# Peptides against a protein of PDB entry 3NZW: the designs that were tried, part 40

Target 1, 212 residues: chain A of PDB entry 3NZW
Amino acid sequence: TTTLAFRFQGGIIVAVDSRATAGNWVASQTVKKVIEINPFLLGTMAGGAADCQFWETWLGSQCRLHELREKERISVAAASKILSNLVYQYKGAGLSMGTMICGYTRKEGPTIYYVDSDGTRLKGDIFCVGSGQTFAYGVLDSNYKWDLSVEDALYLGKRSILAAAHRDAYSGGSVNLYHVTEDGWIYHGNHDVGELFWKVKEEEGSFNNVIG
Target 2, 222 residues: chain B of PDB entry 3NZW
Amino acid sequence: QFNPYGDNGGTILGIAGEDFAVLAGDTRNITDYSINSRYEPKVFDCGDNIVMSANGFAADGDALVKRFKNSVKWYHFDHNDKKLSINSAARNIQHLLYGKRFFPYYVHTIIAGLDEDGKGAVYSFDPVGSYEREQCRAGGAAASLIMPFLDNQVNFKNQYEPGTNGKVKKPLKYLSVEEVIKLVRDSFTSATERHIQVGDGLEILIVTKDGVRKEFYELKRD

## One batch from the design tools (peptide; made by RFdiffusion4, then SolubleMPNN)

Design b1_p12_6_s3 (from b1_p12_6, 5 letters changed)
Fold by OpenDDE base, seed 4:
Parts: sequence; structure tokens; C-alpha cells
Structure b1_p12_6_s3 (fold): chain B 212 residues (1-212), chain C 222 residues (1-222), chain A 12 residues (1-12)
Amino acid sequence: as target 1 above (212 residues)
Amino acid sequence: as target 2 above (222 residues)
Amino acid sequence: MMYLSPKSYVFS
């Protein structure tokens, strides 16, 4: 798995691969590793598929309950804290989760929290999570600027996942791409790695370690 | 050390069509190298036009299916005999599976039916309740033999239009029920040849708007 | 035949 999220002048970019594995077995190439909690809040999934899917869906329910009770959308801080508190209660039980809670509230602006099953909760501007995270960081850190255009930021997110998909055997399938703004998240499509790789290689003149 | 899990072998396969879905399974039940039964059905009509199979450790599979059937029953009691949708069934099964997260059902679960738009639907689950809707899925002993075949024949992976120099993929299209049945039969006959835990009989449940139909085919009894 | 613990799908 490779997931990433970063803040920039235009909001948040979220990009994830779609491969699930069971050992050496490719279980699926089409897994949705982003949960759309609400129109303004996303959760990413890395680690155990069921752990992430179950508890982030549960988180969605908790966020909805917050909205109903408080008559206001839950903050990204609070949403991430709910998840963090939950996984901390299960500390040592064997949950495997690496998640980013990404969203926008008027109070916070665009916000990203990293939450994992070890009990870590971090606020930050840039996170890559999963077995391919270091590959993604290599591309992302090399090209990241706060002042990126939306177009460039989207491309950078997509390109970083592609790099990880190329080098990490446990990442691949497709890139799912999101842009989060004050108006909510916007889905920017599913990009099959098999096609995207060759397109990027041709357009950039990159990936010269691979002969076409 | 005591191992609470067994492995009863077998293989299951789900394929969704445009307005139908199929869930098929062999009828062999085995422990180690001993065939316990040559006809032990593992694909079940659970009501509300939902068919289910939980393949792996049969004791766990049976328990899970029974629990789901009970869930369907209680859903009717609680909601004035409302039909349980396939997506809701999938969510319910997730909770059944994840409820035993720390002592999982040792099964690969597949359900098939029609979604609320009348389109064929197949959902597959891991032992602890992660699930995905897919056009096709193989599970069980010979899943690794069949799934790549399904990738090629259902989703047309690695197939291209002739004369395009591999630049144009074969377009996705729904398969007819007859085509799907052919693929299922070919899958299981092939799997039977190469896997000792697959054989004896093939039971196919076909879900349409008119209900569930069953077909049975003999497999090699080796 | 030795039986193994159930393995989940992993987003790795």
C-alpha cells in the first residue's frame, strides 16, 4: 500500500493505490483505500484491510452522530481523535492501521492527521503511509512546494503514488486521486497504473530503467 | 499445540452478470487426504435472493451461514418483512466476521445477488470482514488457479483488439448467463484436474429477478 | 497437513 496526503495553497491532495495482498498473493487490484466519511472529510487506509474498513466506517458513524448532536460538522481534530482513542483502547490486541484523516472545516481550514494502531496521532502537512511510503516521499519531497497549482499538486500526488507502485511490489493497481477544498472533496478519477506508467514515461522521459 | 481450525478444502466462484449473478461451489468435503463427502453443498440460498458460501473450515462456514440466515430472519421481523438488499447483507456479514476479529472464522466468504438497480452483484470477504464488490471472485483451495483465469475471461485482462498492435484493450462487456455457466464449468473442471481438494460435483446457484435457480454438474471423482 | 492461521487481506 501507498497512501499520501499533503497540504498546499489550494487545499489537500490525497492519492492512494488500490492493491490488496495476502502474502505474495494479489488479492485485489481495485480496493478503495479512501473512505468518504462526509463531503468534507476523507480517511485513508493502510494495514489490515478489515481493521481499516471496519473502524473507519465506524468513525463515519461517529462523525455523523456528532453532526446530529452538535448541529455542526465534526472537526478534523476531533474525528482523528475519536479514531485514535479507539485504536488506543485496542493497543496490543493486534490491530493494524495506518490512516490519514483529511478534511476541511471553517475553523481549522484544510487539515491532515496521521493516526495509526500504535496510538500515534500527528498533525502535519505531508504524510505518506504504507510499504511504499518511502518511494512516494522521494518524489513528493523533491517536488513539493506550498505554492503548487491545483493541477501540479494533483499530478504530484498521482506521480508519487506511481513511483511507489513502480518500486513497491505491494503497491499498484490504480491511483485514486482526491482534491479537498473548502467546498469539500473532489474525486479526480481512477488511474490504472498499467496505462499511467507508460503515459508518464513518454511524457516525462522518465522511468528509463524500463525499456518499452 | 491445539489447532482450533481445520481445512475442508473446496472451491467457490462468483460471477456477476448484467441482470444476474452466479455463485458456484464444488461439493467435495475433505480433511487432509480423506474425502469426507462427495456431496456436501456449500452454496446456500439465504433468502431475499441472496446466495452465500463461506469456504474453508466447514465448521466455521456453516456457523457463519447459519448466523447470516438468522440475521435475515430477524431483519424481516424488525423491518416488516422488508427485503434485505445485497449491500446491506454485505455490511451485516462484515459485522458477523469482524465480531470474531480475534478468533476469526477461517473462511473466504462470497455472496451473490442483485443490487437495488437489478444489476448482478458479487461481494467477497476476507476472514475478518473486509469486503469488496467485484464482477468476479474465486475462493478456496483452487482460487489461485481460477482467479487469473477469471481476470482474463470475465474482465478481459491482457486482451486487446486485433490489429491495434496492443494499443486498444478489449472492451468490457457483460457476459450472458450461458457464457458465465461455461466459464464456471471450465474453471471447476480445470481446477479438479490440478487440485485434490476440488471435485466430485459442481453446484451452481443462479440469481435472477425471478429467484434462485440451481444447476448441478458432475465433476471428476478422483 | 498443517493448518495455518487465517490471513487477512493487507493494504501493504
Scores: peptide ipSAE 0.031, ipTM 0.801, DockQ to the pose 0.140; fails the geometry check
Fold by OpenDDE base, seed 3:
Structure b1_p12_6_s3 (fold): chain B 212 residues (1-212), chain C 222 residues (1-222), chain A 12 residues (1-12)
Amino acid sequence: as target 1 above (212 residues)
Amino acid sequence: as target 2 above (222 residues)
Amino acid sequence: MMYLSPKSYVFS
C-alpha cells in the first residue's frame, strides 16, 4: 500500500494505490483505500484491510452522529481523535491501521491528521503511509512546494503513487486521486498504473530503468 | 496445541453479469486427504435474491450462513418486510465477520445477487470482514488456479485488440449467462484435475430478477 | 476465547 496526503495553497491532495495483498498473493487490484466520510472529510487506509475498512466506516457513523447532535460538521481534529481513541483502546489487540484523516472545516481550514494503531496521532502538512511510503516521499519531497498549482499538485500526488507502485511490490493497481477544498472533496479519477506508467515515462522521459 | 480450525477444502466462484449473477461451488467436503462427503452443498439461497457461500472451515461457514439467514429474517421483521439490498447484505456480513475479529471465521465468503439497479453483483470477504464488490472472484482451495483465469476471461486482462501493437485493450463487455456458465464449468473441471480438494459435483446458483435457479453438474469423483 | 489470525487482506 501507498497512500499520501499533502496540504498546499490550493487545499489538500490525497492519492492512494488500490492493491490488496495476502502474503505474496495479490488479493485485489481495485480496492478503495479512501473512505469518503462526508463531503468534506476523507480517510485513507493502510494496514489490515478489515481493520481500516470497518473502523473508518464506524468513524463515519460517529462523525454523522456528531453532526446530528451538534448541528455542525465535525472538525478534522475531533474526527481523528475519535479514531485515535478507539484504536488506542485496542492497543495490543493486534489491529493494524495507518490512516490519514483529511478534511476541511471553516474553523481549521484544510487539515491532515495521521492516525495509526500504535496510538500515534499527528497533525501535519505532508504524510505518506504504507509499505511504499518511502518511494512516494522520494518523489513528493523533491517536488513539493506550497505554491503548487492545483494541476501540478494533482499530478505530483499521482506521480508519487506511481513511483511507489513501480518500486513497491505491495503497491499497484491504480491511483485514486482526490482534491479537497473548502467546497469539499473532488474525486479526480482512477488511473490504472499499467497505462499511467507508460504515459508518464513517455512524457517525462523517466523510468529509464524500464525498456519499453 | 489445540487448533480450533479445520479445512474442509472445496472451491467457490462468483461472476456478475449485466442483469444476473452466479455463485458456484463444488460439493466435495474433505478433511486432510479423506473425502467426508461427495455432496455437501456450500452455496445457499439466503432469500431476497441473495446467494451466499463461505468456504474454508465448514463449521465456521455454516455458522456464518445461518447467522446471515437469521439477519435477513430480522431485517424483515424490523423494516416491514423490506428487501435486503445486496450492498446492505454485504455490510451486515462485514459486521458478522468482524464481530469475531479476534477469533475469526476461517472462511472466504462470497455473495451474489442484483444491485438496486438490477445489475449483477458479487461481493467477496476476507475472514475478518473486509469486502469489495467485484465482477468475479474465486475462493477456496483452488482459488489460485481459477482467479487468474477469471482475470483473463471475465475482465479480459492482458488481452489486446489484434493489430494494435498492444496499445488498445480488449474492451470490457458483459458476458451472457451461457458464457458465464461455460467459464464456471471450465474453471471447476480444470481445478478438479489439478486439486485433490475439488471435485465430485458442481452446484451453480444463478440469480436473476426472476429469482434463483440451481444447476448441477457432475465432476470427477477421484 | 482463543485469539487466532488467519491470513487476511492487507493494504500493505
Scores: peptide ipSAE 0.054, ipTM 0.811, DockQ to the pose 0.149; fails the geometry check
Fold by OpenDDE base, seed 5:
Structure b1_p12_6_s3 (fold): chain B 212 residues (1-212), chain C 222 residues (1-222), chain A 12 residues (1-12)
Amino acid sequence: as target 1 above (212 residues)
Amino acid sequence: as target 2 above (222 residues)
Amino acid sequence: MMYLSPKSYVFS
C-alpha cells in the first residue's frame, strides 16, 4: 500500500494505490483505500484491510451521530481523535491500521491527521503511509511547494503514488486521486498504473530504468 | 499447540452479469486427503434473492451461513418484511465476520445477487470481514488457479484490440448467462484436473429478477 | 490440513 496526503495553498491532495495482498498473492487490484466519510471528510486505509474498513466505517457512523446531536459537522480533530481513542483501546490486541483523516471545516480549514494502531495521532501538512511510503516521499518531498497550483498538486500526488507503485511490489493497480477544498472533496478519477506509467514516462522522459 | 481450524477444501466462484449473477461451488468435501462426501452443497439460497457460500473450514462456513439466514429472518420481522438489499447483506456479513475478529471464521465468503438497480452483484469477504464488490471472484483451494483465468476472460485483462500496438484495451462488456456458465464450467473442470480438493460435482446458482435457479454438472470423481 | 491462523488481506 501507498497512501499520501498533503496540504497546499489550494487545499488537500489525497492519493492512494488500489492493491491488496495476502503474502505474495495479489488479492485485488481495485480496492478502494479511501473512505468518503462525508462530503468534507476522507479517511485513508493502510494495514489490515478489515481493520481499516470496519473501523473507518464505524468512524463514519460516529461522525454522523455528531452531526445529528450537535447540528454541525464534526471537526477533523475530533473525528481523528475518536478513531485514535478507539484503536488505543485495542492496543496490544493486534489491530493493524495506518490511516489519515483528511477534511475541511470552516474553523480548522484544510486539515490532515495521521492515526495508527500504535496509538500515534499526528497533525501535519504531508504524510505518506504504507509499505511504499518512502518511495512516495522521495518524489513528493523533491517537488512539494506550498504554492503549487491545483493542477500541479494533483499531478504530484498522482506521480508520487506512481513512483511507489513502480518500486513497491505491494503497491499498484491504480491511483485514486482526490482534491479537498472548502466546498468538499472532489474525486479526480481512477488512473490505471499500467497506462499511467507509460504516459508519464513518455511525457517526462522519466523511468529510464525501464526500456519501452 | 491445539489448532482449532480444519480445512475441508473445495472451491467457489462468483461472476456478475448485467442483470444476473452466479455463484458456483464444487460439492467435494475433504479432510486432508480423504473425501468425506462427493455431494455436500456449499452454495445456499438465503432468501431475498441472495445466494451465499463460505468456503474453507466447513464448520465455520455452515455456522456463518446459518447466522446470516437468521439475520435475514429477523430483518423481515423488524422491518415489515422489507427485502434485504445485497449491499446491506454485505454489510451485515462484515459484522458477523468481524464480530469474531480475534477468533475468525476460517472461510472465504462470497455472496451474489442483484443490486437495487437490478444489476448483477458479487461481494467477496476475507476471514475477518473486509469486503469488496467485484465482477468476479474465486475462493477456496483452487482460487489461485481460477482467478487469473477470470481476470483474463471476465475482465479481459491483458487483451488488446488487434492492430493498435497494445494501445487500446479490449473493451469491457457484460457476458451473457450462457457465456458465464461456460466460463464457470471450464474453470472448475480445469481446477479439478490440477487440485485434489476440487471435484465430484459442480452446483451453480443463478440469480435473476425471476429468482434463483440451480444447475448441476458432474466433475471428475478421482 | 489445519491452519494456525487465517489468511487475511493486507493493504501493505
Scores: peptide ipSAE 0.035, ipTM 0.799, DockQ to the pose 0.140; fails the geometry check
Fold by OpenDDE base, seed 1:
Structure b1_p12_6_s3 (fold): chain B 212 residues (1-212), chain C 222 residues (1-222), chain A 12 residues (1-12)
Amino acid sequence: as target 1 above (212 residues)
Amino acid sequence: as target 2 above (222 residues)
Amino acid sequence: MMYLSPKSYVFS
């Protein structure tokens, strides 16, 4: 898995691969690793598939309950804290989760929290999470600027996942891409890695380690 | 050391069509190399046009299916005989599986039916309840033999239009029920040839708007 | 009593 999220002048970019594995077996190439919690809030999934899917769905329910009770959208801080508190209660039980909670509220602006099953909760501007995270960081860190255009930011997110998909055997399938703004998240499509790779290679003149 | 899990072998396969879905399974039940039964059905009609199979450790599979059937029953009681949708069924099964997250059902679960738009639907589950809607999925002993085949023949992976130098992928299209049945039969006959835990019989449940139809085919009995 | 872990899907 490779997931990433970063803040920039235009909001938040979220990009994830879609491969699931069971050991050396590619279980799926089409997994949705982003949960759309509400129109303004996303969660990403890395680690145990069921753990992430189950608890982030649960988180969605908790966020909805908050809205119903408080008549106000839950903050990204609070949403991430709910998840963090939950997984912390299971600390030592063997949950495997590496998540990012990304969203926008008027109070917070565009916000990203990293939450994992070890109990870590971090607010930040840039996170890559998963077995391919270091590959993604290599590309993302090299090209990141706060002042990226939306177009460039989207491409950078996509490109970073592509790099990880190329080098990490546990990442691949496709890139799912999101842009989060004050108006909510916008889905920017599913990009098959097989097709994307060759497109990027041709357009950039990159991936010269591959002949084709 | 004590192993709480058995492995009863077998293989299951689900394929979704445009307005139908198929869930198939062999009827062999085995422990190690000893055939326990040559006809032990493992694909079940659970009502509400939902078919289900949980393949792996049969005791766990049977338990899970029973629990789900019971869940369907109670759903009707609680909701005035409302039909359980396939997506809701999938969510319910996730909870059944994840409820035993720390002592999982040792099964690969597949359900098939029609979504609320009447489109074929196949959902597959890992042992602890992650699930995904897919066009096709193989599970069980010979899943590793069949799934690549399905990738190629259902999803047309690695197929390109002739003369395009690999630039144009073969377009995705739904398969007819007849085509799906052929693929299922070919999958299981092939798997039977190469896996000792697969064979004896093939039971195919076909879900349409008209209900669940069952077909049976003999497999090699060696 | 000993429990064996089944094979599960993982995202990473």
Scores: peptide ipSAE 0.032, ipTM 0.793, DockQ to the pose 0.144; fails the geometry check

Design b1_p12_6_s4 (from b1_p12_6, 5 letters changed)
Fold by OpenDDE base, seed 1:
Structure b1_p12_6_s4 (fold): chain B 212 residues (1-212), chain C 222 residues (1-222), chain A 12 residues (1-12)
Amino acid sequence: as target 1 above (212 residues)
Amino acid sequence: as target 2 above (222 residues)
Amino acid sequence: SMFLSDKRYVFS
């Protein structure tokens, strides 16, 4: 798995691959590793598929309950804290989760929290999470700047996941891409790695280690 | 060391069509190298036009299916006989599976039916309740033999339009029920040849708007 | 749980 999120002048980019594995078996190439909690809030998934799906869905319910009770959207900080508190209660039980809670509130602005099953909760501007994270960081860090255009930021997110999919055997399938703004998240499509790779290679002249 | 799980082998396969879905399973039940039964159905009509199979450790599979059937029953009681949708069924099954997250059901679960738009639907689950809607899925002993075949024949993976030099993929299209049945039969006959835990009989449940139909075919019995 | 280690789906 490779997931990433980063803040920039235009909001937040979220990009994830879609591969699930069971040992050496590719279980799926089409898994959705982003949960759309509400129109302004996303969660990403890495680790145990069931753990992530179950508890992030649960988180969604908690966030909705908050909205109903408080008549206000939950903050990214609070949403991430709910999840963090939950996984901390299960510390030592064997949950496996590496998640990013990404969203926008008027109070916070564009916000990213990293939450994992070890109890870590971090606010930050850039996170890559999963077995392919180092590959993604390699591309992302090399090209990141706050002043990226939306177009360039989207491409950078997509390109970083592609790099990880190329090098990490546990990442692949497709890239799901999101842009989060003050108006909410926008889904920017599913990009099959098999097609995307060749497109990028041709356009950039990159991936020269692979002969076409 | 005590192993609480058995492995009863077998294989299951789901394929969604445009307005139908199929869930098939062999009828062989085995322990180690001993055939317990040559006809032990493992694909079940659970009501509300939902068919289900949980393949792996049969005791766990049966327990899970029974629990789901009970869930359907109680859903009707609590919601004035409202039909349980396939997506809601999937969510319910996730909770059943994840409820035993720390002592999981040793099964690969597949359900099939029609979504609320009348389109064929197949959902597959890992042992602890992760799930995904897919066009096709093989599970069980010979899943590794069958799934690549399904990738190629249902989703047309690695197939390209002739004369395009690999530039144009074969377009996705729904298969007819006849085509799907053929693929299922070919899958299981092939699997039977190469896997000792698959054979004896093939039971196919076909879900349409008109209900669930069953077909049975003999497989190799050696 | 060890018996299911290679059966559970993982987003590695």
Scores: peptide ipSAE 0.444, ipTM 0.841, DockQ to the pose 0.147
Fold by OpenDDE base, seed 4:
Structure b1_p12_6_s4 (fold): chain B 212 residues (1-212), chain C 222 residues (1-222), chain A 12 residues (1-12)
Amino acid sequence: as target 1 above (212 residues)
Amino acid sequence: as target 2 above (222 residues)
Amino acid sequence: SMFLSDKRYVFS
C-alpha cells in the first residue's frame, strides 16, 4: 500500500493505490483505500483491511452523530482524536492501522492528521503511509512546493503513487486521487497504473529502467 | 498444540451480470486427504434474493450463514418486513465477521444478489470482515487457480483491441447468463483437475428479479 | 485466540 496526503496553497491532495494482498497473493487490485466520511472529510487506509474499513466507517458514524448533536461539522482535530482514542484503547490487541484524516473546516482550514494503531497522532503538512511510502516520499519531497498549482499538485500526488507502485510489490492497481478545498473534497478519478505508467514514461521520458 | 480450525476444502465462485448474479460452489467436503462427502451444499439461499457461501472451515461457515439468516429474520421483525438490500447485507456480514476479530471465522465469504437498481452484485469478504463489491470473485482452495482466469474472461484483463499495438484495452461488457454458466463450469472442471480439494459436484445459484434458481452439474469424482 | 494473519487482507 501507498497512501499520501499533502497540504499546499490550493488545499489538500490525497492519493492512494488500490492493491490489497494476503502474503504473496494479490487479493484485489480495486480496493478503495479512501473513505469519504463527509463532504469535507476523508480518511485513508493502510494496514489491516478490515481494521481500517471497520473503524473508519465507525468513525464516520461518530462524525455524523457529532453533526447531529452539535449542529456543526466536526473538526479534523476532533475526528482524528476520536479515532486515536479508540485505537489506543485497543493498544496491544493487534489492530493494524495507518490512517490519515484529511479535511477542511472554517476554524482549522485544510488539515491533515496521521493516526496509527501504535497510538501516534500527528498533525502535519505531508505524509506518506504504507510499504511504498519511502518511494512516494522520494518523488514527493523532490518536487513539493507550497505554491504548486492545483494541476501540478494533483499530478505530483498521482506521480508519487505511481513511483511507489513501480517499486513496491505491495502497491499497485490504480491511483485514486482527491483534491480537498474549502468547498469540500473533489474526486479526480481512478487511474490504472498499467496505463498511467506508459503515459508518464512517454511524456516525461522517465522510467528508463523499463524498455519497450 | 490444539488447532481450533479445520479445513474442509472446496471452492466457490461469484460472478455478477447486468441483471443477474451467480454464486457457485463445489459439493466436495474433505478433511486432509479424506473425502467426507461428495454432496454437501455450501451455497445457500438466505432470503430476500440473497445467496451466500462461506468457504473454508465448514463449522465456521455454517455458523456464519445461520447467523446471517437469523439476522435477515430479525431485520424483517424490526423493519416491518422490509427487504434487506444487498449492500446492507454486506455491511451486516462485516459486523458478524468483525465481531470475532480476535478469533475469526476461518472462511472466505461471498454473497450475490441484485442491488437496488436491479443490477447484479457480488460482495466478497476476508475472514475478519473487509469487503468489496466486485464483478467476480473466486474463493477457497482453488481460488488461486480460478481468479486469474476470471480476471481474463470476465474483466478482460490483458486483452486488447486487435491492431492497436496494445494501446486500446478490450472494452468491458456484461456477460449473458449462458456465458457466465460456461465460465463457471470451465473454472470448476479445470480446478478439479489440478486440486484434490475440489470436485464431485457443482451447484450454481442464479439470482434474478424472479428469484433464485439452482443448477447442478457433475464434476470428476476421483 | 488465534488470528488468521495468512488469510487476512492487508493494505501493506
Scores: peptide ipSAE 0.449, ipTM 0.846, DockQ to the pose 0.146
Fold by OpenDDE base, seed 3:
Structure b1_p12_6_s4 (fold): chain B 212 residues (1-212), chain C 222 residues (1-222), chain A 12 residues (1-12)
Amino acid sequence: as target 1 above (212 residues)
Amino acid sequence: as target 2 above (222 residues)
Amino acid sequence: SMFLSDKRYVFS
């Protein structure tokens, strides 16, 4: 798995692959590793598929309850804290989760929190999470600028996941791409790695380790 | 170390069509190298046009199916006999599975039915409740033999339009019920040839807007 | 349970 999120002048880019594995078995190439918690809040998934799906769905319910009780959308900080508190209660039980809670509130602006099953909760501008994270970082860090255009930022997110999909055996399938703004998240499509790879290779002249 | 799990073998397969879905399973039940039964159905009509199979450790599978059937019953009680949608069923099953997250049901679960738009739907679950809607899924002993075949024949993976130099993928298209049944039969026939835990009989449950129909075919009994 | 380590789906 490779997931990433980064803040830039235009908001947040979230990009994830879509491969699930069970040992050496490719269980699926089409899993959705982003949960759309609400129109302004996303959760990413790495680790145990069930752990992530179950608890981030649960988180969505908690966020909705917050809205009902408080008559206000939950903050990204609070949402991430709810999840963090939950997984911390299960510390040692064997949960496996590496998540990013990404969203926008008027109070916070665009915000990213990293939350994992070890109890770590971090706010930051750039995170890559999963077995392919280092590959993604390689591309992302090399090209990241705060002042990226939305178009360039979207491409960078997509391109970073592609790099990871290429090198990480546990990443692949497709790239799901999101842009989060003050108006909410926008889904920017599912990009099959099999097609995207060749397109990028041709356009960039990259991936020269592979003969076309 | 105590192993609370058994493995009763078998294989299951779900395929979604445009306005139908099928869930098939062999009827062989084994322990190790011994055939316990040549006809032990493992695909069940659970009501509300939902068929379900939980393949692996039969005791766990049976327990899970019973719990789900009970969930359907209670859903009706609590919601004025409202039909349980396939997506809601999937969510419910996730909770059933994840409720035993730390002592999981040793099963690969597949359900099939129609979504709220009348389109065929197949949902598959891992032992602890992760799930995904898919066009097809094989589970159980011979899943590794069948799933790649389904990738090729249902999802047309690695197929390209002739004369395009591999530049144009074969377009996705729904299969007819007849085509799906043929694929299912071929899948299980082939699996039976290569896997000792698959055989004896094939039961196919076909879900349409008109309800659930069952078909049975003999498999090799060796 | 480690018995299902190769059976459960993982996003990594």
Scores: peptide ipSAE 0.453, ipTM 0.853, DockQ to the pose 0.149
Fold by OpenDDE base, seed 5:
Structure b1_p12_6_s4 (fold): chain B 212 residues (1-212), chain C 222 residues (1-222), chain A 12 residues (1-12)
Amino acid sequence: as target 1 above (212 residues)
Amino acid sequence: as target 2 above (222 residues)
Amino acid sequence: SMFLSDKRYVFS
């Protein structure tokens, strides 16, 4: 798995691969590793598929309850804290989760929190999470700047996942791409790695370790 | 260390069509190398046009299916006989599976039916309740033998339009019920040849807007 | 369960 999120002048980019594995078996190439909690809030998934899917769905319910009770959307900070508190209660039980909670509120602006099953909760501008995270960081860190255009930022997110999909055996399938703005998240499509790789190679003149 | 789980083998397979879905399973039940039964159905009509199979450790599978059937019953009681949708069923099954997260049901679960738009739907689950809607899924002992075949024949993986130099993929299209049945039969006959835990009989449940029908085919009995 | 580690799906 490779997931990433980063803040820039235009909001937040979220990009994830879509491969699930069971040992050496590719269980799926089409998994959705982003949960759309509400129109302004996303969660990413890495680790145990069931742990992530179950508890992030549960988180969505808690966020909805907050909205009903408080007549206001939950903050990204509060949403991430709910999840963090939950997994911390299960510390030692064997949950496996590496998640990013990404969203926009008027109070916070565009915000990213990293939450994992070890109890870590971090606010930050850039995170890559999963077995392919180091490959993604290699590309992302080399090209990131705050002043990226939306177009360039979207491409960078997609390109970083592609790099990880290329080198990490546990990442692949496709890239799901999101842009989060003040008006909410926008889905920017599913990009099959098999097609994307050759397109990028041709356009960039990159991936020269592979002969077409 | 004591292993509380058994393994009763078998294989199951789901394929979604445009306005139908199929869930199939062999009828062999085995422990180690001994055939317990040559006809032990493992695909069930659970009501509300939902068919279900939980393949692996049969005791766990049966328990899970019974719990789900009860869930359907209580859903009707609590919601004025409202039909349980396939997506809601999937969510419910996730909760059943994840409720035993720390002592899981040792099964690969697949359900099939029609979504609220009348389109064929197949959902598959891992032992602890992660799930995904897919066009097709093989589960059980011979899943590794069948799934690549389904990738190629249902989702047309690695197939390209002739004369395009591999640049144009074969377009996705729904298969007819007849085509799906052929694929299912070929899958199980092939799996039976290469896996000792698969064979004896094939039971196929077909879900349409008109309800669930069953078909049975003999498999090799070796 | 550690026994099912190779059977559960992982977003590794």
Scores: peptide ipSAE 0.447, ipTM 0.849, DockQ to the pose 0.150

